# Designs tried in a protein design run: peptides against a protein of PDB entry 6PSE. Part 43

Target 1, 78 residues: chain A of PDB entry 6PSE
Amino acid sequence: PSEEEEYARLVMEAQPEWLRAEVKRLSHELAETTREKIQAAEYGLAVLEEKHQLKLQFEELEVDYEAIRSEMEQLKEA

## One batch from the design tools (peptide; aimed at target 1 E42)

Design b2_p27_4_s4 (made by RFdiffusion4, then SolubleMPNN; from b2_p27_4, 10 letters changed)
Fold by OpenDDE base, seed 4:
Structure b2_p27_4_s4 (fold): chain B 78 residues (1-78), chain C 78 residues (1-78), chain A 27 residues (1-27)
Amino acid sequence: as target 1 above (78 residues)
Amino acid sequence: as target 1 above (78 residues)
Amino acid sequence: KLSEEEKEKILEQMKADLERARKEEAE
C-alpha cells in the first residue's frame, strides 16, 4: 500500500484524541506553509522589481553608448 | 470569543466523522499551499537567473562604453 | 512559456489573495 493509502487507513481507524491532535498538527503546518508561501511570493516580486530596474539602467546605457558611438564615428570621419 | 477560540472549541466537541473530514480538508489545503509555495519559489529562481544574465550583459556594455568614452576623450584632447 | 509580465501578475495575485485571506481572518 502507498503511504497515502496507509495514512488514509490510519485516519479512518483513529480515535478522537488522535484526530484532534492531527487537526492541530495540520493547522499548524498549514499556517507555517502559508507564511512561507507569502515569503516566497514577496521574494519573487522583489527580484522582479530588481530586474526591472536593471533593465531600465541597461536601456539608458544603450542610449548613451549609441550617442557616444555616433559622435566618435563623426570625429573619425572628419 | 475569537474565531480561533471558537474553532478550538469546535474541534474539542466534534464527533469523529467531523474530525476525519477536517483532517481531509486540512490535508488538501496543505498540499495545495505547498504546491503554490514551490511554484512561487521556482518563479523567483527563474527571474533571478534572468536578472543575472541581464547583469552580465550590462557589465559587458559598460566595459564597451567606457572604452569608447576614453577613446573619444583622447581624440578631443589631441 | 510565461512572459515576465505574466509571472509578475501571478505573484501579485498570490500576494493579494494571501493579504485578503489575512484580512478576512482578522475580521
Scores: peptide ipSAE 0.127, ipTM 0.789, DockQ to the pose 0.330
OpenDDE base, seeds 1, 2, 3, 5: peptide ipSAE 0.115, 0.114, 0.115, 0.112; ipTM 0.784, 0.784, 0.784, 0.783

Design b2_p27_5 (made by RFdiffusion4)
Pose (drawn by RFdiffusion4):
Structure b2_p27_5 (pose): chain A 78 residues (1-78), chain B 68 residues (1-68), chain P 27 residues (1-27)
Amino acid sequence: as target 1 above (78 residues)
Amino acid sequence: LVMEAQPEWLRAEVKRLSHELAETTREKIQAAEYGLAVLEEKHQLKLQFEELEVDYEAIRSEMEQLKE
Amino acid sequence: SAEELTEEEKEAIWKRFEEAKAANEAA
């Protein structure tokens, strides 16, 4: 029997004391995973934002580069 | 009376939580994998930005060298 | 901290994350 069918048998045939403990155990597991899930989403938003700021800082540097490059090409007529 | 024959509710709770835990885990993993992708994207972009900085300095100094 | 968050706050954070993720993938 696989671990899944063994567990299914345990839930449908175990005593209430065991069922209560499993409810309790899963409640803790769910609360912790919900906490981890939320932190992972916050981390995503933070790095998404960092990436956004970096993109703007990059495009700003592109404009400053083009301005100098444009002036230098003009000067090569001298 | 004996509504105490209620292991059926506990069994319903075990199943409900087991499913919620599974979806929460998928959401968590998915969220983590996306966070890693953004880090990889940001890394590529940071490398490109530092390249542009060097090139920018290269032609800020090459000009200004234009000196008469 | 995440332990101190309400369920509405957790849902709002997750909704923002999904929208920001979809917008990033669309670009």

Design b2_p27_5_s1 (made by RFdiffusion4, then SolubleMPNN; from b2_p27_5, 16 letters changed)
Fold by OpenDDE base, seed 5:
Structure b2_p27_5_s1 (fold): chain B 78 residues (1-78), chain C 78 residues (1-78), chain A 27 residues (1-27)
Amino acid sequence: as target 1 above (78 residues)
Amino acid sequence: as target 1 above (78 residues)
Amino acid sequence: SAAELSEEEQQEILEKFKKAKEEELKE
C-alpha cells in the first residue's frame, strides 16, 4: 500500500489520544506553513515593486538616451 | 475564553469520529497551503530573475548613455 | 522592456501576492 493509504489506515485505526496529538501537530504545521507562504508572498511583492521602479527608471533613461542620440545625429549631419 | 482556548477544549472533548474528520481537514488545508507556498516561492524567483535581467539591461544602457553623452559633450566643446 | 513573464502573468502574480499580504493583515 502507498504511504498515503497506510496513513489513512493509521488514522482510521488510531486511538483518540493519537488523533488529538495529530490534530495538534497538523495545526502547528499549518500555522507555520501559512506564515511561510505569507512571507514568500510579501517578499515576492517587494521584488515586484522594485522591478517596477527599475522598469520606470529604464524607460526614463531610454527616452533620455534617444533624445541625446537624436541631438547628436543632428549635430553630426550639420 | 479565546477562540483558541475553545478550539483546544473542543479537540480535548471530541469523539474519535470528529477527530478523524479534523485530521482529514487539516491535512487537506496543509497540502493546499504547502502548494501555495511553493508557488509563491517559484513566482518570487521568476520575478527576481526578471529584475536581474532588467538590471543588466539598465546598466548596459547607462554605459551607452554615458558614452553618447561624453561624445556629444566633446562635439559641443569643439 | 525586459520581461520573461507576460504582463498578464505578472498581474496575476501580483494579485496573488497582494491577496496573501491581505490575509496576513487579518491574522
Scores: peptide ipSAE 0.083, ipTM 0.774, DockQ to the pose 0.069
OpenDDE base, seeds 1, 2, 3, 4: peptide ipSAE 0.081, 0.075, 0.076, 0.080; ipTM 0.774, 0.771, 0.771, 0.773

Design b2_p27_5_s2 (made by RFdiffusion4, then SolubleMPNN; from b2_p27_5, 17 letters changed)
Fold by OpenDDE base, seed 1:
Parts: C-alpha cells; sequence; structure tokens
Structure b2_p27_5_s2 (fold): chain B 78 residues (1-78), chain C 78 residues (1-78), chain A 27 residues (1-27)
C-alpha cells in the first residue's frame, strides 16, 4: 500500500484523541508554511522591483553608450 | 470569544467524522500552500539571480562607457 | 542602482529555498 493509502487508513481508524492532535499539528504546519510563503513572496517582489529599477538604469546607459559609440565610429571613419 | 478559541472549542467537542474531515481539509490546504511556498521561493531566487546578472552587465557597460567617453574627450581636447 | 541584498539576506533566501525543496522531496 502507498503511504497515502496508509495515512488514509490511519485517519479512518484513528481515535478522537489522535485526530485532535493531527488537526493541531496540521494547523501549526499550515500556519508556518503560510508565513514562509508570504515571506518568500515579499522577498521576490522586493528583488523584482530592484531589478526593474536596475533595468531602467541599464537601458539609459545603453542609449548613452550607443550614442557615443556611434559618434566615435563616425569620427574614425571620416 | 476569539475565533481561535471558538475553533479550539470546536475541535475539542467535534465528533470523529468532523475531525476526519478537518484533517482532510487541512492536509489539502497544507499541500497546496507548500507548493505555493516552493514556487514563491523558486521565483524569488530566479529573480535574484537575474538581478545579479543584470548588475554585472551594468557594471561592465559602465566600464566600457567610461573608456569610450574618455577617449572621445581626449580626441576633442587634442 | 539600488543596493543588492546583503550576503546574509541572499543566503537566507537560498536556505529557505533549499528547505522548501527538501520539504517537496519529502512529500
Amino acid sequence: as target 1 above (78 residues)
Amino acid sequence: as target 1 above (78 residues)
Amino acid sequence: SAADYSAEEQQAILERFKKAKEEELKE
């Protein structure tokens, strides 16, 4: 039998005391996992915003660089 | 009474059938939240790595830009 | 550009990611 089937059997045959303990355990794990999910999302969002700002700066520098590069190339070819 | 206290009372007074259903519900939510947590972490890490690469590219472009700018300035002043 | 996360902050993210992956493997 799979672990899932074994767990299902355990739940089905469990006494109320075990079931209450399992509800408590699962509730705790759910709360922790939810907190960790939110934290991960917040970090990801912060980094995304920083990356966006950096991208804008990079694109601005690219424009300036290409302008100078083009001007220099024209000077060298003339 | 707080919702937490009410929930605790519900769990304490619940019949086995309700408890089994609650275990099932919580197990499902935990599995889903765990998946979402992992996805959020992976996304955050990916964005962080992308930001790092972008930063390196930006710094490289800055060096190249200053080199060309300096050369151009020297040509104009000579 | 905006300052990057500190090495400690980055490491914390990586550790959390690693932990999440380990949990995924257990499930």
Scores: peptide ipSAE 0.189, ipTM 0.798, DockQ to the pose 0.045
OpenDDE base, seeds 2, 3, 4, 5: peptide ipSAE 0.112, 0.090, 0.058, 0.094; ipTM 0.778, 0.778, 0.753, 0.776

Design b2_p27_5_s3 (made by RFdiffusion4, then SolubleMPNN; from b2_p27_5, 13 letters changed)
Fold by OpenDDE base, seed 2:
Structure b2_p27_5_s3 (fold): chain B 78 residues (1-78), chain C 78 residues (1-78), chain A 27 residues (1-27)
Amino acid sequence: as target 1 above (78 residues)
Amino acid sequence: as target 1 above (78 residues)
Amino acid sequence: SAADYSEEEQQAILERFKEEKAKLEAE
């Protein structure tokens, strides 16, 4: 028997007192897991925003670098 | 009365059939929320790794840029 | 900002996620 099947049987055979306790347990775990999910999302968003800003900076630097590289190459070829 | 207090009363007064249904509901929501949390974490980790690689590339480009900038400045001052 | 999280906090978040993933995979 799988743990899932055993758990399902337990729920079916359980007394109201156990069921109330299980509802309380699950409610608590759901609340905590929800908070953690939100935290993960907020963190991920923050990192994404920072990555985006860094990418913009990188692209700007790349443009500036290519400009100087091109100018330098022209000077060396003259 | 807060929704939380009302819910608590409902759980206390609920029949076994309602409690079993609530356990099933909460178990399902917990499983879904857990999956979503993991997905958010995996995404955040991926973005973090990408950001790190981009940072390394940016730092490398910055070094190269400063080298060319310095060489160019020396040529212009000569 | 990700800077709002210390490296320790970030690691703690990641470890919790790994633990939950492992639990889910074990089920």
Scores: peptide ipSAE 0.097, ipTM 0.778, DockQ to the pose 0.047
OpenDDE base, seeds 1, 3, 4, 5: peptide ipSAE 0.097, 0.079, 0.096, 0.098; ipTM 0.774, 0.772, 0.775, 0.775; seed 5 fails the geometry check

Design b2_p27_5_s4 (made by RFdiffusion4, then SolubleMPNN; from b2_p27_5, 14 letters changed)
Fold by OpenDDE base, seed 5:
Structure b2_p27_5_s4 (fold): chain B 78 residues (1-78), chain C 78 residues (1-78), chain A 27 residues (1-27)
Amino acid sequence: as target 1 above (78 residues)
Amino acid sequence: as target 1 above (78 residues)
Amino acid sequence: SAADYSEEEQQAILQRYKQAKAEHEAE
């Protein structure tokens, strides 16, 4: 049987004491995993914002660069 | 009583059928939350890598921009 | 790369990020 099937069997055959312990275990793991998910989300949002700001700065610099490049080309051709 | 205390009481007084259902519920939520956590982390990492590449491109463009700016200044002063 | 995700997937992740942040700020 698969581990999943074995686990399902354990749950079906388990005594209340085991089930209560399992509820406690799962609740704890869920709480921890939820905290980690939130942390990952907060970090991800921060990085996204930083990337966005950097992109805006990059695009602005590209415009400025092209402006100077064009002016330079005109000066060199005159 | 706090919600936590009430929940704890429910778990303590619950019948095996309720406990099995709760194990199933918690297992499902844990699996889902775990998947979401992993997805959040992977996406955040991908964005971080993109940000890093963008930063390198930005720094390169800054160097090029300063080079042209300096050349332009020299041409205008001549 | 984030571009490896579909736009729909990206939006879903972003919404989850916002939700998770909001939940944390509400604590």
Scores: peptide ipSAE 0.219, ipTM 0.818, DockQ to the pose 0.074
OpenDDE base, seeds 1, 2, 3, 4: peptide ipSAE 0.187, 0.204, 0.168, 0.175; ipTM 0.806, 0.814, 0.801, 0.803; seeds 1, 2 fail the geometry check

Design b2_p27_6 (made by RFdiffusion4)
Pose (drawn by RFdiffusion4):
Structure b2_p27_6 (pose): chain A 78 residues (1-78), chain B 68 residues (1-68), chain P 27 residues (1-27)
Amino acid sequence: as target 1 above (78 residues)
Amino acid sequence: LVMEAQPEWLRAEVKRLSHELAETTREKIQAAEYGLAVLEEKHQLKLQFEELEVDYEAIRSEMEQLKE
Amino acid sequence: TLTEEEKEEILEKMKEDIEEHEEEEEE
């Protein structure tokens, strides 16, 4: 029997004391995973924002580069 | 009376939590995998930005060298 | 807003969880 069918048998045939403990155990597991899920989403938003700021800083540097480059090309007529 | 024959509610709770835990885990993993992708994207962009900085310095100095 | 230390700790935990999930898929 697989671990899944063994567990399904346990839930349908175990005593209430065991069922209460499993409810309690899963409640802790769910609370912890919900905490990890939230932190992972916050981390995503933070790095998404960092990336956004970096993109703007990059495009700003592109403009400054073009301005100097445009002036140099003009100067090569001298 | 003996509504105490209620292992059926506990069993319903075990199943409900087991499913919620599974979906929460999927969401968590999915959220983590997306976070890693953004880091990878940011890494590529940081590398490109530092390249542009060097090139920018190269032609700021090459000009200015235009000196008369 | 997250600090740099907090982000590092969260990242390590995320990588660990993904590694463990991938090992479970391989089984």

Design b2_p27_6_s1 (made by RFdiffusion4, then SolubleMPNN; from b2_p27_6, 12 letters changed)
Fold by OpenDDE base, seed 5:
Structure b2_p27_6_s1 (fold): chain B 78 residues (1-78), chain C 78 residues (1-78), chain A 27 residues (1-27)
Amino acid sequence: as target 1 above (78 residues)
Amino acid sequence: as target 1 above (78 residues)
Amino acid sequence: MLSKEEQEEILEKNKKALEEAKKKEEE
C-alpha cells in the first residue's frame, strides 16, 4: 500500500486520543506553513518592486545613452 | 472564550468521526498551503533571477555610457 | 517571462489570501 493508503488506514483505525493529537499537529503545521507562505510572498513582492525600480533606472540610462550617442554622431559629422 | 479555546473544546469533545473528518480537512489544507508556499517561493526566485540579469545589463550599459561620454568629452576638447 | 503585472497579481493574490488567513487566526 502507498504511504497515503497506510496513513488513511491509520487514521481510520486510530483512537480518539491519537486523532486529537493529529488534529493538533496538523493545525500547528498548517499555521507554520501559512506563515512561511506569507513570508515567501512578501519577499517575492519586495524583489519585484526592486526589479521594477531597476528597470526604470535602466530605461532612464538608455535614454541618456541614446542622447549622448546622437550628440556624438552629430559632432563627428560636423 | 477565544475562538481558539472554543475550537480546542470542540476537538476535545468531538467524536471519532468528526476528528477523522477534521484530520482529512487539515491534511488537505496543509497540502494546498504547502503547494502555494512552494509556488510563491519559486516565483520569488524567478523574479530574483530576472532582477539579477537586469542588473548585469544595467552595469554593461553603464560601462558603455561612460565610454561614449568619455569619447564625447575628448571630441569636444579637440 | 511573466510580466510585472502577472507576477504582482500572483504575489498579491498570495499575500491577500495569507493576510486573510492570518487575520482569521488572530480573531
Scores: peptide ipSAE 0.099, ipTM 0.785, DockQ to the pose 0.447
OpenDDE base, seeds 1, 2, 3, 4: peptide ipSAE 0.082, 0.099, 0.082, 0.088; ipTM 0.776, 0.785, 0.779, 0.780; seed 2 fails the geometry check

Design b2_p27_6_s2 (made by RFdiffusion4, then SolubleMPNN; from b2_p27_6, 9 letters changed)
Fold by OpenDDE base, seed 5:
Structure b2_p27_6_s2 (fold): chain B 78 residues (1-78), chain C 78 residues (1-78), chain A 27 residues (1-27)
Amino acid sequence: as target 1 above (78 residues)
Amino acid sequence: as target 1 above (78 residues)
Amino acid sequence: MLSEEEKEKILEKMKEDLEKAKKEEAE
C-alpha cells in the first residue's frame, strides 16, 4: 500500500486520543504553512515592485541614451 | 471564550467520526496551502531572476550611456 | 510583462486572501 493508503488506514483505526493529537498537529502545521505562504507572497510582491521601479529607470535611461545618440549623430554629420 | 477555545472544546468533545473528518479536512487544506506556498516561492524566484537580468541590462546601458556622453563632451570641447 | 502581471495578480490575491484570514482570526 502507498504511504497515503497506510496513513488513511491509520486514521481509520486510530483512537480518539490519537485523532485529537493529529488534529492539533495538523492545525499547527497549517498555521505555520499559512504564515510562510504569506511571507513568500509578500516577498514576491516586494521584488516585483523593485523590478517595476528598475524597469522604469531602465526605460528612462534608454530615452536619455537615444537622445544623446541622436544628438551625437547630428554633430558628427555637421 | 475565544473561537480557538471553542474549537479546542469541540475537538475535545468530538466523536471519532468527526475527528476523522477533521483530520481529512486539515490534511487537504495543508496540502493545498503547501502547494500555494511553493508556487509563491517559485514566482518570487522567477521575478528575482528577471530583476537580476534587468539590473545587468541597466548596468550595461549605463556604461554605454556614459561612453557616448563622454565622447559627445569631447566633441563639443573640440 | 503579461506573465509578470499574472504572477503579480497571483501574489496579490494570495496576500489579500491571507490578510482576510488574519482579520477573521483577530475578531
Scores: peptide ipSAE 0.104, ipTM 0.785, DockQ to the pose 0.510
OpenDDE base, seeds 1, 2, 3, 4: peptide ipSAE 0.104, 0.095, 0.084, 0.087; ipTM 0.779, 0.778, 0.773, 0.776

Design b2_p27_6_s3 (made by RFdiffusion4, then SolubleMPNN; from b2_p27_6, 11 letters changed)
Fold by OpenDDE base, seed 4:
Structure b2_p27_6_s3 (fold): chain B 78 residues (1-78), chain C 78 residues (1-78), chain A 27 residues (1-27)
Amino acid sequence: as target 1 above (78 residues)
Amino acid sequence: as target 1 above (78 residues)
Amino acid sequence: MLSEEEKEEILKQNKEDLEKAKKEEAE
């Protein structure tokens, strides 16, 4: 039997005391996992913001680079 | 009583059939929340990798920019 | 492939959904 099937059997045969403990355990794990999910999402957003700022800086540098390149080309042709 | 206290009382007074259903519900929610957490983490990592690649490109452009800037300065001073 | 904007929106939505769920649970 799969671990899932074995767990399902355990739940089905369990006494109320065990079931109450399991509800408590699962509730706790769910709360923790939910908090961790939020943290992961917040981290992802922070990295996205950093990437966005870097992209803006890159695009600004590209503009500056093209300006200098054009000026230099003019100086070399004169 | 807080919702948490009311829920705790419900769990304490609940019949086995309700408790089994609650275990099933919580198990399902935990599995879904866990999947979502993993997905959020994976997206965060993907963005981090993209940011890293962008940073490398930015640094390369900075080198090229400084080279042209230096050459242009020399041409203007000559 | 999801665009960066789509990824951002997913992350934002996930965050908002979670914040709402916490608020509703706290009420």
Scores: peptide ipSAE 0.115, ipTM 0.785, DockQ to the pose 0.377
OpenDDE base, seeds 1, 2, 3, 5: peptide ipSAE 0.098, 0.101, 0.101, 0.097; ipTM 0.776, 0.779, 0.778, 0.776

Design b2_p27_6_s4 (made by RFdiffusion4, then SolubleMPNN; from b2_p27_6, 12 letters changed)
Fold by OpenDDE base, seed 1:
Structure b2_p27_6_s4 (fold): chain B 78 residues (1-78), chain C 78 residues (1-78), chain A 27 residues (1-27)
Amino acid sequence: as target 1 above (78 residues)
Amino acid sequence: as target 1 above (78 residues)
Amino acid sequence: MLSEEEKKAILEENKAALEEAREEEAE
């Protein structure tokens, strides 16, 4: 049987004391995993914001670069 | 009593059938939350990589910009 | 590839789900 089938069998055959302990364990793991999910989401959003700010800076520099490039090209052609 | 205390009492007084159902519910929620955590982490990593590539492009453009700016300044001073 | 909007939506959804879970625990 698969590990999942073995676990399912364990749950089915388990005594109430084991089941209560398992509920407690799973509740704890769920709480921890939920916190970690939040942290991952918050971190991802922070990085996304940083990337957005960098993109804005890059676009501003592109505008400035094209302005100077165009001016210099005009000066060289005159 | 707090919801946590009420839940704890429910777990303590619950019959095996309820406990088995709760184990199943919590296992499912844990699996889903784990998947979501992993997904958030993967997206965060992808954004970090994109940010890094953008930073490299920005730095390259800064070099090119300063080169043109310097050349143009020299041409204007001559 | 996911768009920036799609990436943001996933992160915001995960964040919102967590905020909701915290509110439920605080009640």
Scores: peptide ipSAE 0.150, ipTM 0.790, DockQ to the pose 0.479
OpenDDE base, seeds 2, 3, 4, 5: peptide ipSAE 0.138, 0.120, 0.174, 0.167; ipTM 0.784, 0.779, 0.797, 0.795; seeds 2, 4, 5 fail the geometry check

Design b2_p27_7 (made by RFdiffusion4)
Pose (drawn by RFdiffusion4):
Structure b2_p27_7 (pose): chain A 78 residues (1-78), chain B 68 residues (1-68), chain P 27 residues (1-27)
Amino acid sequence: as target 1 above (78 residues)
Amino acid sequence: LVMEAQPEWLRAEVKRLSHELAETTREKIQAAEYGLAVLEEKHQLKLQFEELEVDYEAIRSEMEQLKE
Amino acid sequence: SDEEKVAFILSLSKPIPVPKLPLNLEH
């Protein structure tokens, strides 16, 4: 019997004391995972923002580069 | 009376939580994998930005060298 | 809110199937 069918048997045939403990155990597991899930989403938003700021800082540098480059090309007529 | 014959509710709770836990885990993993992708994207962009900085300095110095 | 944050990130992420979690086989 697989671990899945053995667990299904346990839930349908175990005593209430065991069922209460499993409810309790899963409640802790869910609470912790919900906490981890939330932190992972916050981390995503933070790095997404960092990336956004870096993109702007990059495009700004592109403009400054083009201005100097444009001047230099003009000067090569001298 | 004996509504105490209620292991059926506990069993319903075990199943409910088991499913919620599974979906929460999927959401967590999915959120983590996305976070890693953004880090990888940011890394490529950081490398490109530092390249542009060097090139920018190269032609800021190459100009200014235009000195008369 | 946390729910909105999570939903927003999930909308941006590639979907994945529900993983199998370890089962409690203790009596």

Design b2_p27_7_s1 (made by RFdiffusion4, then SolubleMPNN; from b2_p27_7 with A7E I9V S13A I16L V18I H27R)
Fold by OpenDDE base, seed 5:
Structure b2_p27_7_s1 (fold): chain B 78 residues (1-78), chain C 78 residues (1-78), chain A 27 residues (1-27)
Amino acid sequence: as target 1 above (78 residues)
Amino acid sequence: as target 1 above (78 residues)
Amino acid sequence: SDEEKVEFVLSLAKPLPIPKLPLNLER
C-alpha cells in the first residue's frame, strides 16, 4: 500500500487522542507553512518592484542615450 | 474567549468523526498551501533572474552612454 | 507578464480562512 493509503487507514482506525494530536500537528504545520508562503510572496513582490524601478531607469537611460547618439551623429556629419 | 480558545475547546470536545474530517481538511489545506509557497518561491526566483539580466543590460548601457557622453564632451570642447 | 506575476504574488499574501466551528458542538 502507498503511504497515502496507509495514512488514510491510520486516520480511519485512530483513537480520538491520536486524532486530536494530529489536528494539533497539522494546524501547527499549516500555520508555519502559511507564514512561509506569505514571506515568499512578500519577497517576490519586493523583487518585482525593484525590477520595475530598474526597468524605468533603463528606459530613461535609453532615451538619454539615443538623444546623445543622435546629436553625436549630427555633429560628425556636419 | 478568543477564536483560538474556542477552536481548542472544539478539538477537545469533538467526536472522532469530526476529528477525522478536520484531519482531512487540514491535510488538504496544508498540501495546497505548500504548493502555493513553492510556486511563490519559484516566481520570486524567476523575477530575480530577470532583474539580474536587466541589471547587466543596464550596466552595459551605462558604459556605452558614458563613452558617448565623453566623446561628445571632447568634440564640443575642441 | 510581470503584471500577472504581481497579481499572483499578491493573491498568495492573503491569510488562510479560519476553520469553521461545527454547529453541533457547544462552546
Scores: peptide ipSAE 0.210, ipTM 0.803, DockQ to the pose 0.093
OpenDDE base, seeds 1, 2, 3, 4: peptide ipSAE 0.205, 0.206, 0.218, 0.202; ipTM 0.802, 0.802, 0.804, 0.800; seed 3 fails the geometry check

Design b2_p27_7_s2 (made by RFdiffusion4, then SolubleMPNN; from b2_p27_7 with F8Q I9V S13A I16L H27R)
Fold by OpenDDE base, seed 1:
Structure b2_p27_7_s2 (fold): chain B 78 residues (1-78), chain C 78 residues (1-78), chain A 27 residues (1-27)
Amino acid sequence: as target 1 above (78 residues)
Amino acid sequence: as target 1 above (78 residues)
Amino acid sequence: SDEEKVAQVLSLAKPLPVPKLPLNLER
């Protein structure tokens, strides 16, 4: 049987004391994992904001660059 | 009592059938939450890479901009 | 760095815990 099937069988045959301990263990791990998930999401959002600000700065520089490039091109054509 | 205290009491007083169902529920939620944590972290890494690439592009544009600016300034001084 | 933080969170990813067999099933 798969590990999942074996675990399912274990749970079915377990005594109440073990089941209570397992509920406690799983609850704790779920809480920790949930916190870590949230933290990962928050870090991702922070980086996304930084990227967005950088993108705005890049676009501003592109505008300035194209302005100078266009001026230079006009001088060459005159 | 707090919800946590009430839940703890429920677990202590619960029948084996309920405990088995709760173990199953928590195991499922833990698996899902773990997957979501990984996905959140992977998303963050992807955004970091995008930001890094954008930074490189920005720095390249700065170099090009300064080159044209310098050329234009030389033309004005001549 | 943010990169190190995200990488750290990713490194915390682990397989689901393997429960210990109850004493009554170890026989």
Scores: peptide ipSAE 0.089, ipTM 0.788, DockQ to the pose 0.070
OpenDDE base, seeds 2, 3, 4, 5: peptide ipSAE 0.080, 0.080, 0.085, 0.087; ipTM 0.787, 0.786, 0.788, 0.787

Design b2_p27_7_s3 (made by RFdiffusion4, then SolubleMPNN; from b2_p27_7 with F8E S13A I16L K20R H27R)
Fold by OpenDDE base, seed 5:
Structure b2_p27_7_s3 (fold): chain B 78 residues (1-78), chain C 78 residues (1-78), chain A 27 residues (1-27)
Amino acid sequence: as target 1 above (78 residues)
Amino acid sequence: as target 1 above (78 residues)
Amino acid sequence: SDEEKVAEILSLAKPLPVPRLPLNLER
């Protein structure tokens, strides 16, 4: 039997006291896991914003670099 | 009473059939939320890696830019 | 987009559903 099937049998055969304890356990774990999910999402958003700002800076620098490179190339060709 | 207190009372007063159903519900939600948490974490890690690569590229470009800028400045001063 | 992915994850971070009251407690 799979662990899932064994667990299902346990739930079916369990006394109310065990079931209440299991509800409490699962509720707690669900709450914690939900918080962790939110935190992970918020972190991801923060990193995305940082990456976006960095990308803008990179693009600006790239433009400046190409401008200087072009100017210098023109001077060398003259 | 807080929602938590009301829920706690509900669990205490509930019949075994409701408790079993609640265990099943919570187990399912926990499994889903766990998957979502993992996905959020994986996404965050991916974005972080992308940002890291971008940062390296930015730093390389900055070095190249400064080199060209310096060379051009020297030529203008001569 | 990446923003859409994060927004989706955040949208799934909804408050935990309030359990239904058992019929015996609804009376």
Scores: peptide ipSAE 0.133, ipTM 0.792, DockQ to the pose 0.070
OpenDDE base, seeds 1, 2, 3, 4: peptide ipSAE 0.123, 0.131, 0.131, 0.098; ipTM 0.791, 0.791, 0.791, 0.789

Design b2_p27_7_s4 (made by RFdiffusion4, then SolubleMPNN; from b2_p27_7, 7 letters changed)
Fold by OpenDDE base, seed 4:
Structure b2_p27_7_s4 (fold): chain B 78 residues (1-78), chain C 78 residues (1-78), chain A 27 residues (1-27)
Amino acid sequence: as target 1 above (78 residues)
Amino acid sequence: as target 1 above (78 residues)
Amino acid sequence: SDEEKVAEVLSRAKPLPVPRLPLNLER
C-alpha cells in the first residue's frame, strides 16, 4: 500500500487521543506553512518590484545612450 | 475566549468521526498550502533570475554609454 | 504575468478558516 493508504488506515483505526494529537500537529504545520507561503509571496513581489525599477532605469539609460550616440554621429559628420 | 481557545475546546469535546474528518480536512489544506508555498518560491526565484539577467544587461549598457560619452567629450574638446 | 501569479498567491494568503462546529457541539 502507498504511504497515503497506510496513513488513511491509521486515521481510521486511531484512538481519539491520537486523533486529537494529529489535529493539533496538522493545525500547527498548517499555520507555519501558511506563514511561509505569505513570506514567499511577499518576497516574490518585492523582487518583482525591484526588477520593474531596474527595467525603468535601463530604459532611461537607453534613451540617454541613443541621445549621445546621435550627437556623436553629428559631430563626426561635421 | 479566543478563536484558538474555542477551537481547542472543540477538538477536546469532538467525537472520533469529527476528528477523523478534521484530520482529512487539515491534511488537504496543508497539502494545498504547501503546493502554493512552493509555487510562490519558484516564481520568486524565476523573477530573481530575470532581475539578475537584466542587471547584467544594464551594466553592459553602462560600459557602452561611458565609452561613447568619453569619445564625445574628446570630439567636443578638439 | 509573474506579477499576477504572485498576486494570486497573496490573495489566497488569508487567515486559516475556523473549522465549523460539529452538529453535536454547535449548541
Scores: peptide ipSAE 0.110, ipTM 0.796, DockQ to the pose 0.075
OpenDDE base, seeds 1, 2, 3, 5: peptide ipSAE 0.087, 0.093, 0.076, 0.111; ipTM 0.791, 0.792, 0.789, 0.795; seed 5 fails the geometry check

